# Designs tried in a protein design run: peptides against a protein of PDB entry 3KDP. Part 161

Target 1, 230 residues: chain A of PDB entry 3KDP
Amino acid sequence: PFLIFIIANIPLPLGTVTILCIDLGTDMVPAISLAYEQAESDIMKRQPRNPKTDKLVNEQLISMAYGQIGMIQALGGFFTYFVILAENGFLPIHLLGLRVNWDDRWINDVEDSYGQQWTYEQRKIVEFTCHTPFFVTIVVVQWADLVICKTRRNSVFQQGMKNKILIFGLFEETALAAFLSYCPGMGVALRMYPLKPTWWFCAFPYSLLIFVYDEVRKLIIRRRPGGWVE

## One batch from the design tools (peptide; made by RFdiffusion4, then SolubleMPNN)

Design b2_p23_3_s4 (from b2_p23_3, 19 letters changed)
Fold by OpenDDE base, seed 1:
Structure b2_p23_3_s4 (fold): chain B 230 residues (1-230), chain A 23 residues (1-23)
Amino acid sequence: as target 1 above (230 residues)
Amino acid sequence: DEVERKLEEFRKEMEKKLKELLE
């Protein structure tokens, strides 16, 4: 997200504090929860042909899968960001290169896509309005990520949600998102304005996409053992 | 609806505070 911000020179979709909250609150606890996830039966029963090379290959495949999930996650966040800005009069194309003027407090006549002029304060309000939904989108997408990451081959439907620690992680992540989104003072303190509950659903398609992606991947692995998608 | 109303009120309050902070 930050890289796209720099490259495209768009208004900041996600604040640094919010990013930190993701790293500490959204990523860390879930990662710990995954560490306590029960080993997949197929993984435990599989004898490596060459422990050294097979481990490396497996790590590469896992990293690639997580990278892909991360990309989808980022896309989900940006989608929500662009939707909100579009609803406020800023179409995505108009945002390209706008950052310099957007962040300049002395420019109070930045025009949106419809010719409406925006003061610096107004721009910052709408920017901060985007931070919360972006964060929430990441959290919602991570629900799917956490659920799917516990297994490599078996379907989520087969393994289920038996790990209480994972469930706790999901709860904690969601609670943090709710806290940051709705707690008084967060708009000023963390540049995260309160989010309408309906915006939580904006992330669901991407969460579902990740879920479907992983299930399809796993299905391919089951049908073609030893495939590159494993 | 009530939650949304409260959130909107809170948003307006925060916007006001933001304006004050940015002055």
Scores: peptide ipSAE 0.017, ipTM 0.464, DockQ to the pose 0.024
Fold by OpenDDE base, seed 5:
Structure b2_p23_3_s4 (fold): chain B 230 residues (1-230), chain A 23 residues (1-23)
Amino acid sequence: as target 1 above (230 residues)
Amino acid sequence: DEVERKLEEFRKEMEKKLKELLE
């Protein structure tokens, strides 16, 4: 999110503190939980043909897969961000390069895509309105990510949800999201305004996309062992 | 604090307007 903010020079969709909350608050416990997940039966039984080369290739492929999932996750957040801004009159194309004027408190006549002028205060309200939904979207997408990360080759349905710590992590992450979204004072402390519960559903298509992507990837791996998708 | 107060007031106004527009 921050990289896109710099490159596109758009209003910041998510605060730095909130990003840290994601990394430390939502990802840490689940990551630890995955360390205790049972290995896939096929992974344990699979002998590498060449221990040196096959391991290196697999590590690269895994890294690429996680990178792609991370991109989908970010896209989900940005989708929510753009939807909210569009509903408030700012189309995505209009946001390009707008940051300088957006953040300038002395400019009170920034125009939206429809010619409506926005004061600094109004702009900041809209910006802060985006923070919470963006964060929540990331959390919801992380549900799918966490679930699929427990497996490399087998379907989630085949491996099952046996790790209680992972399940706990999902609930903890959700509880944290709810707390940050609805607890009084978070609008001031973290610039996260409360959002309507309906916005939680905005991320669901992306969660589904991650599931589909991962299942397709795993299916290809199973059907074509040693392929580039592994 | 004053800026935050003003922001909160505008937020309420904007939320009202948004509700009206979305209905």
Scores: peptide ipSAE 0.020, ipTM 0.491, DockQ to the pose 0.024
Fold by OpenDDE base, seed 2:
Structure b2_p23_3_s4 (fold): chain B 230 residues (1-230), chain A 23 residues (1-23)
Amino acid sequence: as target 1 above (230 residues)
Amino acid sequence: DEVERKLEEFRKEMEKKLKELLE
């Protein structure tokens, strides 16, 4: 998120401290749960035909999986970010290059996409309003990502939800998200303002889309093993 | 104000690192 902030010169979608909380806190239990699921997955159970090449391929696949999860989470977060800003009058295209003026406290007449002027304080309120739902969106997307990453080939319906650690992880991260979103003082400490319950559902269409996409992908892999879709 | 200053410093540092990676 911070890299995109720099590259696109958009308002900061998520505070750095909050990012650290995600990386060091919320992702820990899910990562552990994935490690246990992978032991049950076809990836780890494949006997290497060639120990050198097949081991390397498997390690690459695991590394790519973690990288892809992070990217999908970021995309979900940015989706929510852009939705909130668009609802407040800032279309995504208008946000490009706006950061310099956005962060300047001496400019109190920044115009949105519809010509409305925004003071520095108003802009910062909207910016901080994005932090909590961005974080919550990451958690909601993690639900889908963790479920779909249980195995690379099998459908979730075939593999089932037998991993109790995964289930626990889902509840834990949700509870943590609720705590950070609604606990008094988090607005000051983490710039996470209280979130309306409706925003929890903002990521659901995205999560569903990713879920469906992954199931289709897995179906293709099963029908065409060794294809580029892997 | 202090937080904003620190964030700006961090941004500049990250921008510098990004430029170095792209060279």
Scores: peptide ipSAE 0.000, ipTM 0.259, DockQ to the pose 0.020
Fold by OpenDDE base, seed 3:
Structure b2_p23_3_s4 (fold): chain B 230 residues (1-230), chain A 23 residues (1-23)
Amino acid sequence: as target 1 above (230 residues)
Amino acid sequence: DEVERKLEEFRKEMEKKLKELLE
Protein backbone atom coordinates (compact mmCIF):
# COMPACT_ATOMS: atom_id res chain seq x y z
CA PRO B 1 0.00 0.00 0.00
CA PHE B 2 2.74 2.46 0.87
CA LEU B 3 4.69 1.61 -2.27
CA ILE B 4 1.67 2.30 -4.45
CA PHE B 5 1.16 5.54 -2.56
CA ILE B 6 4.67 6.63 -3.52
CA ILE B 7 4.59 5.36 -7.11
CA ALA B 8 1.14 6.64 -8.02
CA ASN B 9 1.35 9.81 -5.89
CA ILE B 10 -2.12 9.22 -4.50
CA PRO B 11 -3.35 10.19 -1.04
CA LEU B 12 -2.02 7.83 1.62
CA PRO B 13 -4.41 4.88 1.84
CA LEU B 14 -2.92 3.44 5.01
CA GLY B 15 -0.68 4.98 7.64
CA THR B 16 2.87 3.76 8.17
CA VAL B 17 2.19 2.75 11.76
CA THR B 18 -0.85 0.78 10.65
CA ILE B 19 1.26 -0.97 8.03
CA LEU B 20 3.71 -1.92 10.76
CA CYS B 21 0.84 -3.31 12.80
CA ILE B 22 -0.15 -5.45 9.84
CA ASP B 23 3.37 -6.68 9.20
CA LEU B 24 4.32 -7.37 12.80
CA GLY B 25 0.99 -8.00 14.47
CA THR B 26 -1.27 -9.44 11.82
CA ASP B 27 0.99 -11.19 9.32
CA MET B 28 3.70 -12.59 11.58
CA VAL B 29 1.61 -14.96 13.68
CA PRO B 30 -0.27 -16.34 10.68
CA ALA B 31 3.02 -16.84 8.85
CA ILE B 32 4.40 -18.81 11.79
CA SER B 33 1.19 -20.81 11.95
CA LEU B 34 1.56 -21.79 8.30
CA ALA B 35 5.02 -23.15 9.03
CA TYR B 36 3.51 -25.50 11.60
CA GLU B 37 0.56 -26.35 9.36
CA GLN B 38 2.94 -27.74 6.73
CA ALA B 39 3.61 -30.72 8.96
CA GLU B 40 -0.10 -31.58 8.96
CA SER B 41 -0.72 -30.80 5.31
CA ASP B 42 -0.27 -32.98 2.26
CA ILE B 43 2.62 -30.76 1.15
CA MET B 44 5.17 -32.21 3.57
CA LYS B 45 4.15 -35.87 3.30
CA ARG B 46 6.45 -36.30 0.32
CA GLN B 47 10.06 -37.05 1.06
CA PRO B 48 12.40 -34.67 -0.69
CA ARG B 49 13.91 -36.41 -3.70
CA ASN B 50 16.91 -34.10 -3.85
CA PRO B 51 17.51 -31.99 -0.75
CA LYS B 52 19.49 -29.32 -2.61
CA THR B 53 17.09 -28.72 -5.48
CA ASP B 54 13.93 -29.31 -3.48
CA LYS B 55 14.97 -26.78 -0.85
CA LEU B 56 15.34 -24.10 -3.51
CA VAL B 57 12.00 -25.00 -5.04
CA ASN B 58 10.30 -24.90 -1.67
CA GLU B 59 11.81 -21.53 -0.83
CA GLN B 60 10.63 -20.16 -4.16
CA LEU B 61 7.16 -21.59 -3.66
CA ILE B 62 6.92 -20.10 -0.19
CA SER B 63 8.09 -16.71 -1.41
CA MET B 64 5.61 -16.79 -4.28
CA ALA B 65 2.79 -17.81 -1.95
CA TYR B 66 3.50 -14.92 0.41
CA GLY B 67 3.85 -12.57 -2.52
CA GLN B 68 0.51 -13.65 -3.94
CA ILE B 69 -1.22 -13.31 -0.58
CA GLY B 70 0.21 -9.82 -0.18
CA MET B 71 -0.97 -8.82 -3.64
CA ILE B 72 -4.49 -10.11 -3.00
CA GLN B 73 -4.63 -8.23 0.29
CA ALA B 74 -3.42 -5.04 -1.33
CA LEU B 75 -5.98 -5.33 -4.11
CA GLY B 76 -8.78 -5.77 -1.61
CA GLY B 77 -7.61 -2.82 0.45
CA PHE B 78 -7.21 -0.54 -2.56
CA PHE B 79 -10.64 -1.50 -3.81
CA THR B 80 -12.13 -0.32 -0.53
CA TYR B 81 -9.98 2.81 -0.62
CA PHE B 82 -11.08 3.78 -4.13
CA VAL B 83 -14.74 3.09 -3.34
CA ILE B 84 -14.67 5.39 -0.32
CA LEU B 85 -12.88 8.17 -2.17
CA ALA B 86 -15.18 7.83 -5.17
CA GLU B 87 -18.21 8.11 -2.90
CA ASN B 88 -16.70 11.34 -1.59
CA GLY B 89 -16.18 12.80 -5.05
CA PHE B 90 -12.65 11.64 -5.87
CA LEU B 91 -12.57 9.25 -8.80
CA PRO B 92 -9.51 6.97 -9.05
CA ILE B 93 -8.15 8.70 -12.14
CA HIS B 94 -8.34 12.08 -10.41
CA LEU B 95 -6.27 10.82 -7.47
CA LEU B 96 -3.22 10.18 -9.65
CA GLY B 97 -0.66 12.87 -8.93
CA LEU B 98 -2.90 14.61 -6.41
CA ARG B 99 -0.75 13.81 -3.35
CA VAL B 100 1.38 16.96 -3.52
CA ASN B 101 -1.63 19.25 -3.36
CA TRP B 102 -3.49 16.88 -1.05
CA ASP B 103 -0.80 17.01 1.62
CA ASP B 104 -0.25 20.77 1.38
CA ARG B 105 -1.95 22.30 4.38
CA TRP B 106 -1.88 25.74 2.80
CA ILE B 107 -4.01 24.69 -0.15
CA ASN B 108 -7.64 24.73 0.91
CA ASP B 109 -9.31 24.65 -2.49
CA VAL B 110 -8.37 21.27 -3.93
CA GLU B 111 -11.11 20.27 -6.32
CA ASP B 112 -12.61 16.83 -6.53
CA SER B 113 -13.80 15.17 -9.73
CA TYR B 114 -16.99 17.23 -9.63
CA GLY B 115 -15.43 20.62 -8.95
CA GLN B 116 -16.18 20.67 -5.22
CA GLN B 117 -13.45 22.40 -3.24
CA TRP B 118 -11.98 20.60 -0.25
CA THR B 119 -10.11 22.17 2.63
CA TYR B 120 -7.03 20.51 4.07
CA GLU B 121 -9.00 19.35 7.09
CA GLN B 122 -11.75 17.85 4.96
CA ARG B 123 -9.22 16.02 2.80
CA LYS B 124 -7.47 14.58 5.82
CA ILE B 125 -10.76 13.41 7.27
CA VAL B 126 -11.54 11.53 4.09
CA GLU B 127 -8.01 10.13 4.01
CA PHE B 128 -8.20 8.91 7.59
CA THR B 129 -11.66 7.52 6.93
CA CYS B 130 -10.03 5.18 4.44
CA HIS B 131 -7.41 3.82 6.85
CA THR B 132 -9.66 1.72 9.08
CA PRO B 133 -11.70 0.05 6.34
CA PHE B 134 -8.50 -0.62 4.40
CA PHE B 135 -7.06 -2.40 7.42
CA VAL B 136 -10.27 -4.29 8.13
CA THR B 137 -10.44 -5.41 4.51
CA ILE B 138 -6.92 -6.81 4.77
CA VAL B 139 -7.84 -8.74 7.92
CA VAL B 140 -10.98 -10.20 6.36
CA VAL B 141 -9.04 -11.23 3.26
CA GLN B 142 -6.38 -12.78 5.50
CA TRP B 143 -9.02 -15.04 7.04
CA ALA B 144 -9.65 -16.62 3.69
CA ASP B 145 -6.01 -16.64 2.60
CA LEU B 146 -4.78 -18.33 5.76
CA VAL B 147 -7.46 -20.99 5.63
CA ILE B 148 -6.88 -21.82 1.96
CA CYS B 149 -3.08 -21.88 2.23
CA LYS B 150 -2.97 -24.61 4.87
CA THR B 151 -3.42 -27.28 2.20
CA ARG B 152 -2.41 -27.64 -1.43
CA ARG B 153 -4.80 -30.34 -2.56
CA ASN B 154 -7.30 -31.03 0.18
CA SER B 155 -10.43 -28.98 0.66
CA VAL B 156 -10.74 -27.01 3.87
CA PHE B 157 -13.71 -29.20 4.67
CA GLN B 158 -11.60 -32.34 4.35
CA GLN B 159 -8.52 -31.15 6.22
CA GLY B 160 -10.35 -29.27 8.96
CA MET B 161 -8.91 -26.73 11.38
CA LYS B 162 -6.40 -28.74 13.38
CA ASN B 163 -3.65 -26.16 13.75
CA LYS B 164 -4.28 -24.40 17.05
CA ILE B 165 -1.65 -21.79 16.22
CA LEU B 166 -3.51 -20.87 13.04
CA ILE B 167 -6.76 -20.52 14.97
CA PHE B 168 -4.98 -18.36 17.52
CA GLY B 169 -3.57 -16.22 14.71
CA LEU B 170 -7.03 -15.65 13.26
CA PHE B 171 -8.36 -14.53 16.62
CA GLU B 172 -5.33 -12.34 17.25
CA GLU B 173 -5.59 -10.47 13.96
CA THR B 174 -9.34 -10.03 14.46
CA ALA B 175 -8.83 -8.74 17.99
CA LEU B 176 -6.13 -6.36 16.77
CA ALA B 177 -8.43 -5.09 14.02
CA ALA B 178 -11.21 -4.53 16.54
CA PHE B 179 -8.85 -2.78 18.94
CA LEU B 180 -7.44 -0.44 16.29
CA SER B 181 -10.90 0.26 14.88
CA TYR B 182 -12.83 0.91 18.07
CA CYS B 183 -10.43 1.80 20.88
CA PRO B 184 -10.68 5.46 21.88
CA GLY B 185 -7.69 7.53 20.85
CA MET B 186 -6.77 5.46 17.79
CA GLY B 187 -7.92 8.28 15.55
CA VAL B 188 -5.18 10.46 16.99
CA ALA B 189 -2.55 7.81 17.58
CA LEU B 190 -2.85 5.81 14.37
CA ARG B 191 -5.07 8.03 12.21
CA MET B 192 -7.72 5.32 12.22
CA TYR B 193 -11.34 6.24 12.76
CA PRO B 194 -13.82 3.73 14.16
CA LEU B 195 -16.19 2.10 11.71
CA LYS B 196 -19.65 0.75 12.06
CA PRO B 197 -19.63 -3.02 12.46
CA THR B 198 -21.47 -3.35 9.15
CA TRP B 199 -18.29 -2.32 7.30
CA TRP B 200 -16.66 -5.57 8.35
CA PHE B 201 -18.99 -7.31 5.95
CA CYS B 202 -17.93 -5.22 2.95
CA ALA B 203 -14.89 -7.44 2.38
CA PHE B 204 -16.74 -10.73 2.87
CA PRO B 205 -17.83 -11.07 -0.77
CA TYR B 206 -14.21 -10.70 -1.80
CA SER B 207 -13.06 -13.28 0.72
CA LEU B 208 -15.82 -15.60 -0.41
CA LEU B 209 -14.69 -15.26 -4.02
CA ILE B 210 -11.13 -16.15 -3.06
CA PHE B 211 -12.36 -19.11 -1.05
CA VAL B 212 -14.54 -20.39 -3.88
CA TYR B 213 -11.73 -19.90 -6.38
CA ASP B 214 -9.31 -21.87 -4.24
CA GLU B 215 -11.79 -24.68 -3.62
CA VAL B 216 -12.38 -24.94 -7.36
CA ARG B 217 -8.62 -24.95 -7.95
CA LYS B 218 -8.14 -27.71 -5.39
CA LEU B 219 -11.01 -29.67 -6.88
CA ILE B 220 -9.32 -29.52 -10.28
CA ILE B 221 -6.02 -30.66 -8.73
CA ARG B 222 -7.74 -33.62 -7.06
CA ARG B 223 -9.46 -34.66 -10.26
CA ARG B 224 -6.39 -34.13 -12.44
CA PRO B 225 -3.27 -34.86 -10.44
CA GLY B 226 -0.09 -33.53 -12.01
CA GLY B 227 -1.83 -30.80 -13.96
CA TRP B 228 -0.38 -27.35 -14.59
CA VAL B 229 -2.73 -25.81 -12.03
CA GLU B 230 -0.83 -27.53 -9.23
CA ASP A 1 -6.14 19.56 17.93
CA GLU A 2 -8.59 21.67 16.00
CA VAL A 3 -7.92 19.64 12.89
CA GLU A 4 -8.49 16.48 14.88
CA ARG A 5 -11.75 17.84 16.22
CA LYS A 6 -12.91 18.73 12.74
CA LEU A 7 -11.84 15.32 11.56
CA GLU A 8 -13.89 13.70 14.28
CA GLU A 9 -16.91 15.78 13.35
CA PHE A 10 -16.50 14.90 9.72
CA ARG A 11 -16.09 11.26 10.65
CA LYS A 12 -19.37 11.35 12.52
CA GLU A 13 -21.01 12.96 9.54
CA MET A 14 -19.56 10.36 7.22
CA GLU A 15 -20.72 7.58 9.50
CA LYS A 16 -24.18 9.05 9.47
CA LYS A 17 -24.18 9.25 5.69
CA LEU A 18 -22.89 5.73 5.46
CA LYS A 19 -25.63 4.50 7.75
CA GLU A 20 -28.17 6.23 5.58
CA LEU A 21 -26.73 4.63 2.47
CA LEU A 22 -26.75 1.18 4.02
CA GLU A 23 -30.36 1.45 5.18
Scores: peptide ipSAE 0.019, ipTM 0.468, DockQ to the pose 0.029; fails the geometry check

Design b2_p23_4_s1 (from b2_p23_4, 16 letters changed)
Fold by OpenDDE base, seed 2:
Structure b2_p23_4_s1 (fold): chain B 230 residues (1-230), chain A 23 residues (1-23)
Amino acid sequence: as target 1 above (230 residues)
Amino acid sequence: VDEVLELAKKLLEEGLKILQEAL
């Protein structure tokens, strides 16, 4: 999120304190929960052929999985950000390079994509309105990502939801998201304005798409072991 | 406020870098 903010010079999609809450709060507990996930039956049956090479491969696979999860979460958040700004008159193309004027307190006539002028205060309200849905979108996408990352080859329906710690982590993330979204004072403290309940559902199509994509991927891996999709 | 935000951004970038290196 921050890299795109700098490179594209767009309005800030997510506050720095909120990003810290994601990294330390919402990502840490699920990551710990995944460490307690039951190993796939096929992984357990494969004796490590070469402990050194297999450890390196596993570390690379884990790092790729975590990197991919983070990228998917960021994409989901940015999707919600662009939807909210588009609904308020700012199309994605118009946001490119707009940050300088957006953050300038002395410019009170920033035009949207439709020629409507926005004061600094109005722009900041819209910006802070994006922070909460961005965070919630990450949490909702993370539900799907955590569930699908339980296994590399097996379907979620085959592996099941046996890890009670993971289930607890999902509820904790949801509770944290609700707290940050609806607790009084979060708009001032974290620049997160209260979220309309309807925005919780904005990420659901994206989470469903990821879930379906991963299930299809796993199905292909099961049908063609050793393919490029692994 | 802008300086504090810039500092917070730098700290976050460093924190993210440390997390990426630790992973």
Scores: peptide ipSAE 0.000, ipTM 0.246, DockQ to the pose 0.026
Fold by OpenDDE base, seed 4:
Formats: C-alpha cells, sequence, structure tokens
Structure b2_p23_4_s1 (fold): chain B 230 residues (1-230), chain A 23 residues (1-23)
C-alpha cells in the first residue's frame, strides 16, 4: 500500500496508525496461530524427497504464494479506496499525481473529476473516510488468508478448523476492526472515521477470490504432484 | 507458477467485475 502511494502519488489510502494496527494487531496473532497449527498429516507422512532441492522449491513456492496473497490483499484495499473516492467525485485516473495538491493546506480549490472544488478540510474528511474501510477490507481479506495458510496441500474442507488460536485470531481481528471503526473518538485519535456497515461487504469478493485461488492452487498441487506448483 | 499466476489474475479480474456489477 505505501509503495503504491509513493509511486502513484495518490492521496494517502491508509494511515500509519492503521498500518501499525494491521502489522501488530492483525498479523501477529495469525502468525502465532500458524506456528501452532497442526502439521498436515500428509506433510508429516511424506518421506523427505531430496531434501536440498525440495526445500528450496518449497520455500520459493511459499514465498511466491505469500507474495501473491499479499498483492491480492493490497488490491482489495486499493479497490475499496478507489470506490470511496469515486463515490465522492474523485475517479481513479484523477487521483494520479494529486497527492501534492491534496496535502497542501493552502490549496482549497482542488477539483474533482466533475469540476467540484474541495477545500483542504473536505479533502481530509474524505481521506480519513477511506482509512477505516481500507483497514476493514484488509482484515476481511486476511480472514481468507488465515484460513488458507493453515494448509499447504489439503483443502480447508479436508483439514478442518481445528486450531483454536487461529479462530481466536479471526475474532481478534474482527473485534479490532469493529473497535477502530465504531468507537467514539477514533476519527480524532486515529483518523479513522466511522464506517458504514455496508463497506464490510466490499471486501468479501476479494476474500472469496483468495480462497478460490488457494483452493485451485492446492487442487493443482494434488493433481500434479511434483509439478511447478509444488 | 506462471499458470497459477495467470489463473489468479483471471480470478482477480473476474472478482473485480463481479464487484463492479454489485456496486
Amino acid sequence: as target 1 above (230 residues)
Amino acid sequence: VDEVLELAKKLLEEGLKILQEAL
């Protein structure tokens, strides 16, 4: 998210505090939960293939899978960001390069895509309105990520949801998202304005996409043992 | 990996389309 903010010079899609909440609140508990995840019965039963080549391939595949999932998460967040800004008159194309003028408090006539002028205060309200739903989108996408990361080969349906810590992580992320979204004063304290409940659903397609992607990936691995996807 | 990446891209594009239609 931050890299795209720099490269595209768009208004800040996600505040630093929300990033910290993601990194510390939503990533740490899941990471711990995965450490306590029961090893797939298949992983433990597989005789180590050539441990040097298979470890390297598996590490590369894991790294790539996590990288791909991370990109999908970022795309989900940015989608929500662009939707909110578009609803407020700022089309995605118009946001490119707008950051400099957007963040300038002395420019009170920044035009949207429809020629409406926005004051600095109005722009900051819209920006802060984007922070909460971006965060919530990431959390909802992380639900799918957490669920898929519990297994390498087995589907979610085959492995089941046995890790209580994983389930706790999902509830913790959701509770944190709800707290940051609806607690009075969060708009002032964290620059996270209250979220309309409807925005929670904007992330669901991306969560579903991650889930389907991973299930398809795992299905390919199961059907082509020793293929490029393993 | 390339096939999976392409599949992921296609799924992402389809998901975005579904979202655009739903919104």
Scores: peptide ipSAE 0.000, ipTM 0.216, DockQ to the pose 0.019
Fold by OpenDDE base, seed 5:
Structure b2_p23_4_s1 (fold): chain B 230 residues (1-230), chain A 23 residues (1-23)
Amino acid sequence: as target 1 above (230 residues)
Amino acid sequence: VDEVLELAKKLLEEGLKILQEAL
């Protein structure tokens, strides 16, 4: 998110506080939950391969898979961001290069895509209105990420949802998202303005995409062991 | 609402395209 903010010179899509809440609040409990996840039923059935070559390959493949999932998460967040700004009159193309004028407090007549002028205060309200939905989008996408991370090879339907800590993690991150989105004064304190409940659903297509992508990936791995997708 | 939904669909399609190019 931050790199795209710099490269595209768009209004800030995600605040520092929001990033901190993701890293410390939403990712920690899930990470712990994965540490206590039961070993895949197939891990015990795998013959020990060459420990030097297979560990390195496995680490690279895991890193690549998480990188791909992270990109889908970011795309989901940006999708939500662009939708919100478009609802407020700023089309995605118009946002390119707008940051300089957007962040200038002395410019109170920044025009949207429809010729409406926006004061600095109005622009900042819209910007901060994007932070919370972006965060919530990440949380909703993380639901799918947590579920798919339970296994490397087995389908979620085969492994099941037996880890109570993972379930707790899903509730914790959702509760945190709800708290940050709806607690009075959060907009002033954390620059996270209240979220319309409808925005929770904006991320669902991306959550589903992650789930489908991973299930397809795992299916390919099961059918073609030793492929590049493993 | 309909215009927003159409825009959302277009953005989703573009996002999917970017994803496909990135993968």
Scores: peptide ipSAE 0.000, ipTM 0.231, DockQ to the pose 0.024
Fold by OpenDDE base, seed 3:
Structure b2_p23_4_s1 (fold): chain B 230 residues (1-230), chain A 23 residues (1-23)
Amino acid sequence: as target 1 above (230 residues)
Amino acid sequence: VDEVLELAKKLLEEGLKILQEAL
């Protein structure tokens, strides 16, 4: 998000403090929970053939899969961002290069895609209105990401939700998202304005996309053991 | 937002069907 803010010169989609809350608050407990996940029954049954070559290939494939999931998460957040700005009159194409004028407090006549002029204060309200749903979108997508990361090969339904620490991580992420979204003063402190409950569902397509993607990936791995998809 | 939510619900339903078929 921050890199795109700099490169594309768009209004800030997600505040730096909010990013820190994701990295330190929402991601840490889930990451720890994965360390306590029970090994897949199939992983323990296979003796490593060649620990050096097979491990490197597998690590690369896992890294690529996580990279792809991370890209889908980012796309989900940006989708929510662009939807909110479009609803407020700023089409995605119009946002490109707009940051310089957007962040200038002395320019009070920034035009939207319909020629409506926006004051600095009005623009900042819209920007901060985007931060909360962007954050919530990431959290909702992380639900799927965390669940799918439990296993490499087995379906989530086959492995089940036995890891209590993972369930706690999901709860913690959700509770933090709710706190940051609805607690009074978050708009001033974190530049996160209150979120309408309906925006929680905006992330669901992306959460599902990740879930379906990983289940299909795992299905392919089960049907074609030793393929490039591992 | 409502259109996006409706699309989201449809995608969820389709995804659930795919998952059910994959299991």
Scores: peptide ipSAE 0.000, ipTM 0.240, DockQ to the pose 0.041

Design b2_p23_4_s2 (from b2_p23_4, 16 letters changed)
Fold by OpenDDE base, seed 3:
Structure b2_p23_4_s2 (fold): chain B 230 residues (1-230), chain A 23 residues (1-23)
Amino acid sequence: as target 1 above (230 residues)
Amino acid sequence: VEEVLEEAKKLLEKGREILEEAL
């Protein structure tokens, strides 16, 4: 999100502090929880790794985890961002290159796509209105990400939800999201204005998409061992 | 769960409509 903010010169979709809250608050506990995940039921059926021929790190696994899934997460956040800005009169195309004028406190007549002039304060309100739903979208998508990362090959339905630390991580990130979204003063402190409860549901399709994507991937791995998706 | 998914789908569709109109 921050990279797109710089490259496309759009209004900031997610604040730097909020990004840190994601990385340190919502991702850390879940990531630790994955280290304590129970072994897959088929792990004992696998041949011992040959350290001379087998790569320690699967490049395909990394590409999928950080590339493909990460892109879906970002798309979810940007979707909510563009929807909110469009509802406020800023069409996606109009946002390109707008950052310079958007962030200039001395320009109080930035026009939206319909010719309505926006003061600096008004622009910042709508920007900060985007931060919270973007953050919440990431958290909701992370639910699916955590669940799918439990296993490499087995379906989540086969492996089950036995890791108590992972379950705790899901509650922790959700509680943090609720706190940052609804606690008084977050608009001033973190530039995150209160979220309408309905926006929580907007992220669920993306969570489902990731879940379905991974289940399909795992199904392919089970049917075609040694494939490129392994 | 079904109710949540249904509501999420409705919001997603609404968002898509807004984006389609905006593009």
Scores: peptide ipSAE 0.000, ipTM 0.224, DockQ to the pose 0.023
Fold by OpenDDE base, seed 2:
Structure b2_p23_4_s2 (fold): chain B 230 residues (1-230), chain A 23 residues (1-23)
Amino acid sequence: as target 1 above (230 residues)
Amino acid sequence: VEEVLEEAKKLLEKGREILEEAL
């Protein structure tokens, strides 16, 4: 998210302090829970036939899983960001290169995609309005990602929800999201304005799509072992 | 905690500025 902000010169989708909360808070417990679940999964139950090659394969699988989760989270967050800005008159194409004028406090007539002029204060309110739902979207996407990454091959319905640490992680990240979204002072401290409850549902179609996609992927893997979909 | 977060924010902003100058 931060790299895209710099490269594309778009308004900041997620505050720096909020990024720290993701890296140190939101990602830590889920990552630990996923590590424990992987030990119970079909991947770790295979005794290595060759400890050297199988260790490398497992490390690649873990790295791929974490990399995919991060990419999916970023995509989900950006989806919510672009939806909010589009609802406020800023289409995605118009945001490209806008950062310079957006962040300039002396420019109070930045035009949206429809010719409406926005003051610096108004722009910052909209920007900070994006931070909280971006964060919440990441959490909601993590619900799906953590569940689907429990196993590479088995359906969630087959593997079940046996890992109590994973369940705890889901509740912890949800509680953290609620705290950051609704605790007084978070708008000043973290640049996260209070979130309307309706925005929690913005990511649900996206999370459901990922869940369905992964279940279909796993179904294909079960039917065609060794396919390109692995 | 707030002080640590504020310091971290300042470091990240400085890092951003350096990166923007380098790009």
Scores: peptide ipSAE 0.000, ipTM 0.233, DockQ to the pose 0.019
Fold by OpenDDE base, seed 5:
Structure b2_p23_4_s2 (fold): chain B 230 residues (1-230), chain A 23 residues (1-23)
Amino acid sequence: as target 1 above (230 residues)
Amino acid sequence: VEEVLEEAKKLLEKGREILEEAL
């Protein structure tokens, strides 16, 4: 998200506070849950044929898979961001290069895609309005990520949802998202303005996409053991 | 606030590194 912000010079899609909340609130419990997840019965039975090469390959493949999931997650966040700005009159094409004028406190007549002028205060309200939905989108997408990450090869339907820590993590993330989105004063304190409940659903297609992607990946791994998709 | 946030980020990164090492 930050790299795209710099490259495209768009208004800030995700605040520093929201990033911290993701890292502290949403990643910690999931990581713990994965540490306590029972190893797949097939992983425990499958000793590496060559401990040096097989370990290295597995680490690279895992890193690649997480990278791809992270890209889908980021895409979901940016989609939500662009939709919100478009609803407020700023089309995606118009946002390119707009950051310089957007962040200038002395410019109070920045035009949207329809010629409406926006004051600095109005622009910042819209910007901060994007932070909460972006965060919530990440949380909703992380639901799918957490569910899929508990297994490398087996479908979620095969492994089941027996990890109580994982379930707790999902509730914690959701509770944190709700707190940051709807608690009075968060707009002033954290620059996270209240979110319409409908925006929670904006991430669902991406959550589903991640789920389908991982299930397909796992299916390929099961059918073609030792493939590059593992 | 920015300083606190930066410190918090550093702590988070360290925490992540520890978790990655532990996993």
Scores: peptide ipSAE 0.000, ipTM 0.245, DockQ to the pose 0.037
Fold by OpenDDE base, seed 4:
Structure b2_p23_4_s2 (fold): chain B 230 residues (1-230), chain A 23 residues (1-23)
Amino acid sequence: as target 1 above (230 residues)
Amino acid sequence: VEEVLEEAKKLLEKGREILEEAL
């Protein structure tokens, strides 16, 4: 999100504090949970791979897969951001290059896509209104990420949900998202204004997309062992 | 970075405590 903020010069979609909450709060416990994940039944049954050639290829393919998932995650967050701003009169095309004027406290007549003028305070309220749902969108997408990370090759339906620590991580990140979204004073402290419950559902298509993507990927791997999709 | 991490951890812990009290 920060890279796109710089490249596109759009209003800040996600604050630094919320990014830290994602990286430290929502990713750390899941990462620990994955360390305790049970070995995949198929990995345990596999013959030893050629350690010289297969290791490097697998690391590249894993990195690519996680990179693709990360891109889908970012797209989910930005989708929510653009929807909220569009509902407030700022169409996505109009946001391009708007950052300079948006962040200038001396400009109180920034026009939206419909010619409505926005004061600095009004703009910042809308900006901060985007932070919470962006964060929540990331959390909801991370649900899918955590679930798919249970296995490299096996379907989630085959491996099951045996890791209680992973389940705990899912509840923890959700609870944190709820706390940051609805606790009094968070708007002042973290610039995360209260979220309408309906916005929790905005991320579901993207979490489903990640889930479907990974299941299809794993299905291809199972049908064509040693393929470029591993 | 370490100070920011520690502050973030403290905030997370406080958040957990509040959630545990609320639940």
Scores: peptide ipSAE 0.005, ipTM 0.255, DockQ to the pose 0.048; fails the geometry check

